# Peptides against a protein of PDB entry 3NZW, part 21

Target 1, 212 residues: chain A of PDB entry 3NZW
Amino acid sequence: TTTLAFRFQGGIIVAVDSRATAGNWVASQTVKKVIEINPFLLGTMAGGAADCQFWETWLGSQCRLHELREKERISVAAASKILSNLVYQYKGAGLSMGTMICGYTRKEGPTIYYVDSDGTRLKGDIFCVGSGQTFAYGVLDSNYKWDLSVEDALYLGKRSILAAAHRDAYSGGSVNLYHVTEDGWIYHGNHDVGELFWKVKEEEGSFNNVIG
Target 2, 222 residues: chain B of PDB entry 3NZW
Amino acid sequence: QFNPYGDNGGTILGIAGEDFAVLAGDTRNITDYSINSRYEPKVFDCGDNIVMSANGFAADGDALVKRFKNSVKWYHFDHNDKKLSINSAARNIQHLLYGKRFFPYYVHTIIAGLDEDGKGAVYSFDPVGSYEREQCRAGGAAASLIMPFLDNQVNFKNQYEPGTNGKVKKPLKYLSVEEVIKLVRDSFTSATERHIQVGDGLEILIVTKDGVRKEFYELKRD

## One batch from the design tools (peptide; aimed at target 1 A20 M45 A49)

Design b2_p13_7_s2 (made by RFdiffusion4, then SolubleMPNN; from b2_p13_7, 7 letters changed)
Fold by OpenDDE base, seed 2:
Structure b2_p13_7_s2 (fold): chain B 212 residues (1-212), chain C 222 residues (1-222), chain A 13 residues (1-13)
Amino acid sequence: as target 1 above (212 residues)
Amino acid sequence: as target 2 above (222 residues)
Amino acid sequence: MAPAQQEWEFALP
């Protein structure tokens, strides 16, 4: 798995792969590792598939309840805190989760929180999470700038996941790409890694470790 | 050390068509190297045009299916006989599975039916309740033998249009019920040849807007 | 070969 999110002048980019594994077995190449909690809030998934899927869906319900009770959208800080508090109650029980809660509120602006099953909750501008995170960081950190255009930022997110998919045996399938702005998240499609790889290789003259 | 789980073998397979879905399973039930039964059905009509199989440890599978059937019954009681949609069924099954997160049902679960638009739907679950809607899924003992075949024959993986120098993929298209049945039969006959836990009989449940139809085929009884 | 009845994972480091 490789998931990433980063803040830039144009909002937030979120990019994830779509591979699920069971040991050495590729269980699926098409899994959705982003949950759309509301039009302004996303959650990413790494770790146990069921743990992430179940509890982030639960989180979505809690966020909706907040809106109904308080007559306003939940903050990214509060949403991430709810999840963090929950997993902390299960500390030691064996949950496996590495999540990012990404969103935009008028109060906070574009915001990213990392939350994992150890109870860690971190606010930050750049996170890569998963077995391929170091590969993604290698590309992302080398090219990241706050002043990236939306187009360049989207490409950088996609390209970072592609690099991880290439080097990490546990990452692959496709890239799901999101752009989060003040107007909400925008889905920027599903990009098959196989097709994307050859396209990028040709256009960039990169991936020269592979003979075309 | 006491192991609460058994393994009863077998294999199941789901494929979604345009306006139908198929869920198939062999009828062999085993323990270790012994055949307990040559005809023990493991694919069930659960009502509301939903078919279900939970393959692996039969005791857990039967328990899960029974609980789901009961859930369907209570859904009707609570919601004025409203039909349970396949997506809602999938969510319900997730909760059944995850409710035992720390002592899981030792099964791979697949359900099949029609979505709210009348299109074929297959949902697959891991033992603890992660799930995904897919066009096809194999589960059980011979899943590793069948799934790559389905990737190639249902999803047309690694197939390209002739004369395009590998630049144009074979387009995705829905398969007819006849084509799907052929693939299912070929899958199970092939799996039976290479896996000792698969064989004896093949039961196929076909879900259409008109209901659930069952077909049965003999497999090798070796 | 797929292990029998293993949980699906989104692999972590």
Scores: peptide ipSAE 0.519, ipTM 0.819, DockQ to the pose 0.754
OpenDDE base, seeds 1, 3, 4, 5: peptide ipSAE 0.218, 0.035, 0.072, 0.052; ipTM 0.805, 0.807, 0.798, 0.796

Design b2_p13_7_s3 (made by RFdiffusion4, then SolubleMPNN; from b2_p13_7, 9 letters changed)
Fold by OpenDDE base, seed 2:
Structure b2_p13_7_s3 (fold): chain B 212 residues (1-212), chain C 222 residues (1-222), chain A 13 residues (1-13)
Amino acid sequence: as target 1 above (212 residues)
Amino acid sequence: as target 2 above (222 residues)
Amino acid sequence: PSPATQEWEFSLP
């Protein structure tokens, strides 16, 4: 798995792969590792598939309840805190989760929180999470700038996941790409890694470790 | 040490068509190297045009299916006999599975039916309730033998249009029920040849808007 | 454990 999110002048980019594994077995190449909690809030998934899927869906319900009770959207800080508090109650029980809660509120602006099953909750501008995170960081950190255009930022997110998919045996399938703005998240498609790889290789003259 | 789990073998397979879905399973039940039964059905009609199989440890599978059937019954009681949709069924099964997160049902679960638009639907579950809607899924002992075949023959993976120098992928299209049945039969006959835990009989449940139809085929008995 | 009865993972480091 490789998931990433970063803040820039144009909002937030979220990019994830779509591979699920069971040991050495590729269980799926098409899994959705982003949950759309509401039009302004996303959650990413790494770790146990069921743990992430179940509890982030639960989180979505809690966020909706907040909206109904308080007559306003939940903050990214509060949403991430709910999840953090939940996993902390299960500390030691064996949950496996590495998540990013990404969203936009008028109060906070574009915001990213990292939350994992160890009880860690971090606010930050750049996170990569998963077995391929170091590969993604290699590309992302080398090219990241706050002043990236939306187009360049989207490409950088996609390109970072592609690099991880290439080097990490546990990452692959496709890239799901999101752009989060003040108007909400925008889905920027599913990009098959196989097709994307050859396209990028040709256009960039990169991936020269592979003979075409 | 006491092992609460067993392995009863077998294999299951789901494929979604345009306006139908199939869920198939062999009828062999084993323990270790012994055949307990040559005809023990493991694919069930659960009502509301939903078929289900939970393959692996049969005791857990039977328990899960029984609980789901009961859930369907109570859904009708609580919601004025409303038909349970396949997506809602999938969510319910997730909760059944995850409710035992720390002592899981040792099964791979697949359900099949029609979505609310009348399109074929297949959902697969891991032992603790992660689930995904897919066009096809193999589960059980011979899943590793069958799934790559389905990738190639249902999803047309690694197939390209002739004369395009590998630049144009074979287009995705729905398969007819006849084509799907052929693929299912070929899958199970092939799996039976290479896996000792698969064989004896093949039962296929076909879900259409008209209900659930069953087909049975003999498999090798060795 | 059989791959078919193993929990699915979104692999972490």
Scores: peptide ipSAE 0.520, ipTM 0.811, DockQ to the pose 0.903
OpenDDE base, seeds 1, 3, 4, 5: peptide ipSAE 0.054, 0.025, 0.295, 0.032; ipTM 0.768, 0.791, 0.809, 0.782

Design b2_p13_7_s4 (made by RFdiffusion4, then SolubleMPNN; from b2_p13_7, 10 letters changed)
Fold by OpenDDE base, seed 2:
Structure b2_p13_7_s4 (fold): chain B 212 residues (1-212), chain C 222 residues (1-222), chain A 13 residues (1-13)
Amino acid sequence: as target 1 above (212 residues)
Amino acid sequence: as target 2 above (222 residues)
Amino acid sequence: MSPAQQEWELSLP
């Protein structure tokens, strides 16, 4: 798995691969590792597929309850805290989760929190999470700037996941790409890694470790 | 050490068509190297046009299916006989599975039916309740033999249009029920040849808007 | 035999 999110002048980019594994077996190439909690809030998934899917769906319900009770959207800070508190209650039970809660509220602006099953909760501008995270960081950190255009930021997110998919055996399938703005998240499509790889290789003259 | 789990072998397969879905399973039940039964059905009509199989440890599979059937019954009681949708069924099964997160059902679960638009739907589950809607899925003992075949023949992976120098992928299209049945039969006959835990019989449940139809085919008995 | 071996993983480091 490789998931990433970063803040920039244009909001937040979220990009994830879509591979699931069971040992050496590729269980799926089409897993949705982003949960759309509400029009302004996303969650990413890494770790146990069931743990992430179950509890982030649960989180979505809690966020909706907040809206109903308080008559306002939940903050990214509060949403991430709910999840963090939940996983802390299960500390030591064997949950496996590495998540990013990404969203926009008027109060907070564009915000990213990292939450994992160890009870860690971190606010930050750039996170890569998963077995391929170091590969993604290699590309992302080398090219990241706050002043990226939306187009360049989207490409950088996609390109970072592609690099991880290329080097990490546990990452692959496709890239799902999101842009989060003050108006909410926008889905920027599913990009098959195989097709994307050859396209990028040709256009950039990159990936020269592979003979075409 | 005491092992609470057994393995009863077998294989299951789901494929979604445009306006139908199929869920198939062999009828062999084994323990170790012994055949317990040559005809023990493991694909079930659960009502509301939903078919289900939970393959692996049969005791767990039977328990899960029984619980789901009961869930369907209670859904009708609580919601004025409303039909349970396939997506809601999938969510319910997730909760059944994840409710035993720390002592899981040792099964691979697949359900098949029609979505609310009348399109074929297949949902697959891991032992603890992660689930995904897919066009096809194999589960059980010979899943590793069948799934790559389905990738190629249902999803047309690694197939390209002739004369395009590999630049144009074979377009995705729905398969007819006849084509799907052929693929299912070929999958199981092939799996039976290479896996000792698969064989004896093949039962296929076909879900359409008109209900659930069953077909049976003999497999090798060796 | 362990069900954990059959669980889907979104692999972490």
Scores: peptide ipSAE 0.517, ipTM 0.830, DockQ to the pose 0.608
OpenDDE base, seeds 1, 3, 4, 5: peptide ipSAE 0.036, 0.038, 0.040, 0.038; ipTM 0.778, 0.790, 0.791, 0.789

Design b2_p13_8 (made by RFdiffusion4)
Pose (drawn by RFdiffusion4):
Structure b2_p13_8 (pose): chain A 212 residues (1-212), chain B 222 residues (1-222), chain P 13 residues (1-13)
Amino acid sequence: as target 1 above (212 residues)
Amino acid sequence: as target 2 above (222 residues)
Amino acid sequence: SHHVSFWHGGNAP
């Protein structure tokens, strides 16, 4: 698994791979590791497939309950805390999840929270989570600028997940892109590494190792 | 010490067509190197046009299928006999499985039917509720032998248009019920050849808008 | 050995 989310001039970029594993067995190449909590909230998934899926789906129901009660969209900070506090209650029970809660509110602007099963909760501009996180950091950190165009930022996020899908035996499948503005999230497609790799290699001239 | 889990072998397979779906499984049940039964059904019609199989530790598989069938019964009781759609059944199974997160049903579960548009649908589950909708899925002992074959023959993976210099992928035309049954039977004869826990018989449940049909085929008994 | 195993990587509905 490789997931990233970063803030920049144009909002937030979220990118994830779609590989699921059972050890060295590739269980699936077409899993959705991003959950659309609501029109302005996204959650990313890494770790235990069932823990992430179950608790992040539950988080969505908790956020919706807040909107019915308060007649207002839940903040990113509060939404990430609900998950953070839930996971904390289970500390020591073996839950396994590296998660990012990304969204936009007039009150907070573009906002990213890293939340994991250890109970750690961190607000930040850049996060890469999962077995492939360091591979994504390598490409993302060395090309990041606050002033990236929406187009360039979408590409960097996509390229970073691609770098991870290439080097990490436990990451791969396809790349799912998202862009977050004050008007909510915008889905930017599913990009199969099976074609995305060769295309990027030709157009970019990178991945100069692998023989084509 | 006491081990609450055992392994009863068996292999299951699910393929979704445009307007149908199939869920197949060998009828052999095993413990270690012995055969408990050469015919012990492992794929079930649960009503509302849903077939399911929970493969792995059979006691757990039975308890789960029994609990799900009862769930469909109560769904009708509580919701004015509304039909349980396959997507709703999948979410329901997730909660049943995740409910035992800390003492799991040790099964790999697949269900099949039609979605609300009448299209074929297959869902597979992780032991603790992780699930996804798919075109096909192999589960159980021979899953590692069969899933690669299905990626190739069902989803045409790694196949290209001849003479296109590997530039044009083989189109994803869709399989008929006849072509699917062939792939299923071939899959199980192959699995029976290479995996000692697969054999004796093959039972397939076909689901269409008209309901659930069954077909049976003998397999090598060695 | 047993053939059933837990999945990892995360999955959304």

Design b2_p13_8_s1 (made by RFdiffusion4, then SolubleMPNN; from b2_p13_8, 7 letters changed)
Fold by OpenDDE base, seed 2:
Structure b2_p13_8_s1 (fold): chain B 212 residues (1-212), chain C 222 residues (1-222), chain A 13 residues (1-13)
Amino acid sequence: as target 1 above (212 residues)
Amino acid sequence: as target 2 above (222 residues)
Amino acid sequence: GFFVKEWYGGVAP
């Protein structure tokens, strides 16, 4: 798995791959590793598929309950804290989760929290999470600037996942791409890694380790 | 050391069509190298046009299916006999599976039916309740033999339009029920040839708007 | 066979 999120002048970019594995078996190439909690809040998933899917769905329910009770959307800080508190209760039980809670509220602006099953909760501007995270960081860190255009930021997110998919055997399938703004998240499509690879190779003259 | 799990073999397969869905399974039940039964059905009509199979350790599979059937019954009681949708069924099964997260059901679960728009739907589950909707899924002993075949024949992977120099993929299209049945039969006959835990009989449940139909075919008995 | 799906990760950034 490779997931990433970063803040920039235009909001937040979220990009994830779509491969699931069971050992050496490719279980799926079409997994949805982003949960759309509400129009302004996303969760990413890495680790145990069931752990992530179950508890982030649960988180969505908690966020909705907050909205109903408090008559306002939950903050990104509060949403991530709920999840962090939950996984802490299971500390040592063997849950496997590496998540990013990404969203926009008027109070916070664009916000990213990293939450994992070890109880770590971090606020930050750039996170890559998964077995392919180091490959993604290699591309992302080399090209990241706060002042990126929306177009360039979207491409950078997509390109970083592609790099990870190329080098990490546990990442692949496709890239799901999101842009989060003050008006909410926007889905920017599913990009097949195979097709994307050849396109990028041709346009950039990159990936010269592969003869095409 | 005590092992609470067994492996009863077998293979299951789900394929979603445009306005139908199919869930199929062989009828062989084994322990180690011994055939316990040549006809032990493992695909079940659970009501509300939902068919289900939980393949692997038969005791766990049976328990899970019984719990789900009971869940359907209680859903009707609590919601004035409202039909359980396939997506709600999937969520329910996730909770059943994840409820035993630390002592899992030793099964690969697949359900099939129609979504609320009348389109064919197949959902597959891992032992602890992760799930996704797919066009097709193989599970069980011969899943690794069948799934690549389905990738090629249902999802048209690695197929291109003639005369395009491999530049244009074969377009995706729904298969007819007859085409799906043929693919299922070919899948299981092939699997039976190469896997000792698959054989004897093939039972196919076809879900349409008119209900659930069952078909049976003989497989090799060796 | 028996498998648990993994979206390999959970490593701190």
Scores: peptide ipSAE 0.300, ipTM 0.828, DockQ to the pose 0.220
OpenDDE base, seeds 1, 3, 4, 5: peptide ipSAE 0.265, 0.273, 0.295, 0.284; ipTM 0.809, 0.819, 0.820, 0.813

Design b2_p13_8_s2 (made by RFdiffusion4, then SolubleMPNN; from b2_p13_8, 7 letters changed)
Fold by OpenDDE base, seed 4:
Structure b2_p13_8_s2 (fold): chain B 212 residues (1-212), chain C 222 residues (1-222), chain A 13 residues (1-13)
Amino acid sequence: as target 1 above (212 residues)
Amino acid sequence: as target 2 above (222 residues)
Amino acid sequence: GFFVREWYGGSAP
């Protein structure tokens, strides 16, 4: 798995691959590793598929309950804290989760929290999470700047996942791409890695380690 | 060291069509090298046009299916006999599986039915409750043999339009019931030839708006 | 067969 999220002048970019594995077996190439908690809040999933899917769905329910009780949308800080507190209760039980909670509130603006099953909760501007995270960081860190255009930021997110998909055997399938703004998240499509690879190679003249 | 799990072999296969879904399974039940039964059905009509199979350790599979059937009954009691949707069924099964997260059911679960729009639906689960809706899924002993075949024949992977020099992929389209049944039969026939845990009989449950029908075919009894 | 789907997570970034 490779997931990433980063803040920039235009909001948040979230990009994830779609491969699921069971050992050396490719279980699926079409997994949705982003949960749409509400129109302004996303969760990313890396680690155990069931752990992530179950508890982030649960998180969605908790966020909805907050909205009903408090008559306002939950903050990204609070949502991430709920998840962090939950996984901490299971610390040592064997949960496997590496998550990013990404969203926008009027109070916080665009916000990203990293939450993992070890109990770590971090606020930050750039995170890559998964077995391919280092490959994604290699591209992302090399090209990131706060003043990216929305178009460039979207491309950078997509391109970083592509790099990880190329080098990490456990990442691949497709890139699911999101842009989070003050008006909510916008889905920017599913990009098949195979097609995307050849397109990028041709347009950039990159991936010269592969003969076309 | 004591192992609480067994492996009873077998294979299951789900394929979603446009307005139907199919869930099929062989009827062989085996332990190690001994055939326990040549006719032990593992695909079940659970009501509300939902068919289910949990393949792997048969004791766990049977337990899970029974629990789900009970869940369907309770759903009717609580909601004035409202039909359980396939997506709600999937969520329910996730909770059943994840409820035993630390002592999982040793099964690969597939359900099939129609979604709320009347389109065929197949959901597959891992032992701890992750699930995905897919057009097709093979599970069990011969899943690794069948799934690539399904990728090619259902999802048209690695197929291209003639005369395009491989530049245009074959467009996705739904298969007819007859085409799906043929694929299922071919899949299981082939699997039986190459896997000792697959054989004896093939039971196919077909879900349409008119209900669930069953078909049975003989497989090799080796 | 028995399998658990994994979306391999990483360490804290």
Scores: peptide ipSAE 0.319, ipTM 0.834, DockQ to the pose 0.198
OpenDDE base, seeds 1, 2, 3, 5: peptide ipSAE 0.295, 0.313, 0.293, 0.300; ipTM 0.824, 0.840, 0.833, 0.827

Design b2_p13_8_s3 (made by RFdiffusion4, then SolubleMPNN; from b2_p13_8, 7 letters changed)
Fold by OpenDDE base, seed 2:
Structure b2_p13_8_s3 (fold): chain B 212 residues (1-212), chain C 222 residues (1-222), chain A 13 residues (1-13)
Amino acid sequence: as target 1 above (212 residues)
Amino acid sequence: as target 2 above (222 residues)
Amino acid sequence: GDFVREWYGGVAP
């Protein structure tokens, strides 16, 4: 798995691959590793598929309950704290989760929290999470600027996941791409890694380790 | 060392069509190298036009299916006989599976039915409750043999339009029920040839708007 | 192969 999120002048970019594995077996190439909690809040999933899917869905329910009770959308900080508190209760039980809670509230602006099953909760501007995270960082860190245009930021997110998919055996399938703004998240499509690879190779003259 | 799990072999397969879905399974039940039964059905009609199979350790599979059937009953009781949707069924099964997260049901679960728009739907689960809606899924002993075949024949992987120099993929299209049944039969016939835990009989449950029908075919008994 | 699906998580960044 490779997931990433970063803040920039235009909001937040979220990009994830779509491969699931069971050992050496490719279980799926079409997994949705982003949960759309509400129109302004996303969660990413890495680690145990069931752990992430179950508890982030649960988180969605908690966020909805907050909205109903408090008559306002939950903050990104509060949402991430709920999840962090939950996984802490299971500390040592063997949960496997690496998540990013990404969203926009008027109070916070664009915000990203990293939450994992070890109980770590971090706020930051750039996170890559998963077995392919180092490959993604290699591309992302090399090209990241706060002042990126939306177009360039979207491409950078997509390109970083592609790099990880190329080098990490546990990442692949496709890239799901999101842009989060003050108006909410916008889905920017599913990009097959195979097709994307050849397109990028041709356009950039990159990936010269592969003979076309 | 005590092992609470067994392996009863077998293979299951689900394929979603446009307005139908199929869930198929062989009828062989084994322990180690011994055939316990040549006809032990493992695909079940659970009501509300939902068919289910949980393949792996049969004791766990049976328990899970029984619990789900009971859940359907209680759903009707609580919601004035409202039909359980396939997506809600999937969520329910996730909770059943994840409820035993630390002592899992040792099964690969597949359900099939129609979604709320009348389209064929197949959901597959791992032992602890992660699930995905897919067009097709194989599970069990011969899943690794069948799934690549389905990739090619259902999802048209690695197929291209003639005369395009490999630049244009074969377009995706729904298969007819006859085509799907043929694929299922071919899949299990092939699997039986190469896997000792698959054979004896093939039972196919077909879900349409008119209900669930069953078909049975003989497989090799060796 | 393993039965459990994994979306391999990483170390804290």
Scores: peptide ipSAE 0.255, ipTM 0.839, DockQ to the pose 0.196
OpenDDE base, seeds 1, 3, 4, 5: peptide ipSAE 0.246, 0.226, 0.163, 0.154; ipTM 0.825, 0.832, 0.831, 0.825

Design b2_p13_8_s4 (made by RFdiffusion4, then SolubleMPNN; from b2_p13_8, 6 letters changed)
Fold by OpenDDE base, seed 3:
Structure b2_p13_8_s4 (fold): chain B 212 residues (1-212), chain C 222 residues (1-222), chain A 13 residues (1-13)
Amino acid sequence: as target 1 above (212 residues)
Amino acid sequence: as target 2 above (222 residues)
Amino acid sequence: GDFVRFWYGGVAP
C-alpha cells in the first residue's frame, strides 16, 4: 500500500493505490483506500484492511454525530483525535492502522493529521503512509513546492503513487486521486497503473529501467 | 498449542451479471484427507434475495450464516419489514465478522444479490470483516486456481482487441446467465481435477429479480 | 485452505 497527502497553496492532494494483499497473494487490485467521511473530510487506509475499514467507518459515524449535536462540522483535529483515542484504547491488542485524516474547516483551513495504531497523532503538511511510502517520498519530496498549481499538484500526487506502485510489490492496481478545497473534496478519478505507467514513461522519458 | 480451527475445504465462487448474480459452491466437506460428506451445502438463501456462503472452517461458517439470517429477521422487525439491501447486508456482515476480530471466524465469506438499482452484486469478506464489492470472487481451497481464470474470463484481463498490437483492451461487458453458469461449471470441474478438497457436487444459486433459483451439477467423486 | 486477512501494506508514517 501507498497513501499520501500533502498541503499546498491550492489545498490538499490525497492519492492512494488500490492493491490489497494476503501474504504473497494479490487479494484485490480495486480497493478503495479512501473513505469519504463527509464532503470536507477524507480518511486514508493503510495496514489491516478490516481494522481500517471498520474504524474509519466508525469514525464517520462519530463525525456525523458531532455534526448533529454541535450543529457544525467536526474539526479535522477533533476527528483525528477521536480516532487516535480509539486506537489508543486498543493499544497492544493488535490493531494495524496507518491513517491520514484530511479535510477543510473554516477555522483550521486545509489540515492533515496522521494517526496510527501505535498511538501516534501528527499534524503536518506532507505524509506518505504504507509499505511504499519511501518510494512515494522520493518523488514527492523531490518535486514538492507550496506554490504548485492544482494541476501540477494533482500530477505530483499521482506520479508519486505510480513510483511506489512500480517499486513496491504490495502497491499497485490504480491510483485514486482527490483534491480537497474549501468547497470540499473533489474526486479526480481512478488511474490504472498499467496504463498510467506507459503514459508517464513516454511523456517523461522516465522508468528507463523498463523496456517498452 | 491448541488450535480451535479446522479446515473443511471446499470452494465457493460468486459472479455478478447485469441483472443477476450467482453464488456457487461445491458440496464436499473434508477434514485433512478424509471426506466427511459428499453433499453438505454451503451456499444459502438468507432471504431478501441475498445468498451467502462462508467457506473454510464449517463450524464457523455455519455460525456466521445463522447469525446473519437472524440479523435479517431483526432488521425486518426493526424496520417494518423493509427489505435489507445488499450493501446494508455487507455492512452488517462486516460487523458480525469484526465483532470477533480477536477470535475470528475462520472463513472467506461471499454474498451475492442485486443492488438497489437491480444490478448484480457480489461482496467478499476477509475473515475479520474487510469487504469489497466486485464483479467476481473465488474463495476457499481452489480460489488460487479459479480467481486468475475469472480475471481473464469475467474481467477480460490481459485480453486485447485483435490487430491493435495490444494497445486496445477488450471492452468490458456483462455476461449472460448462461455464460456465467458455464464459467462456473468450467471453474469447478477444473478445480476438482487439481484439488482434492473440491468435488462431489456443485450447487449454484442464481439471484434475479424473480428470486433465488438453485441448480445442481455432479462433480467427480474421487 | 489458508485464510489470511487482507492487508493494505504497512503503517509507518
Scores: peptide ipSAE 0.414, ipTM 0.851, DockQ to the pose 0.311
OpenDDE base, seeds 1, 2, 4, 5: peptide ipSAE 0.409, 0.411, 0.404, 0.410; ipTM 0.845, 0.854, 0.843, 0.841

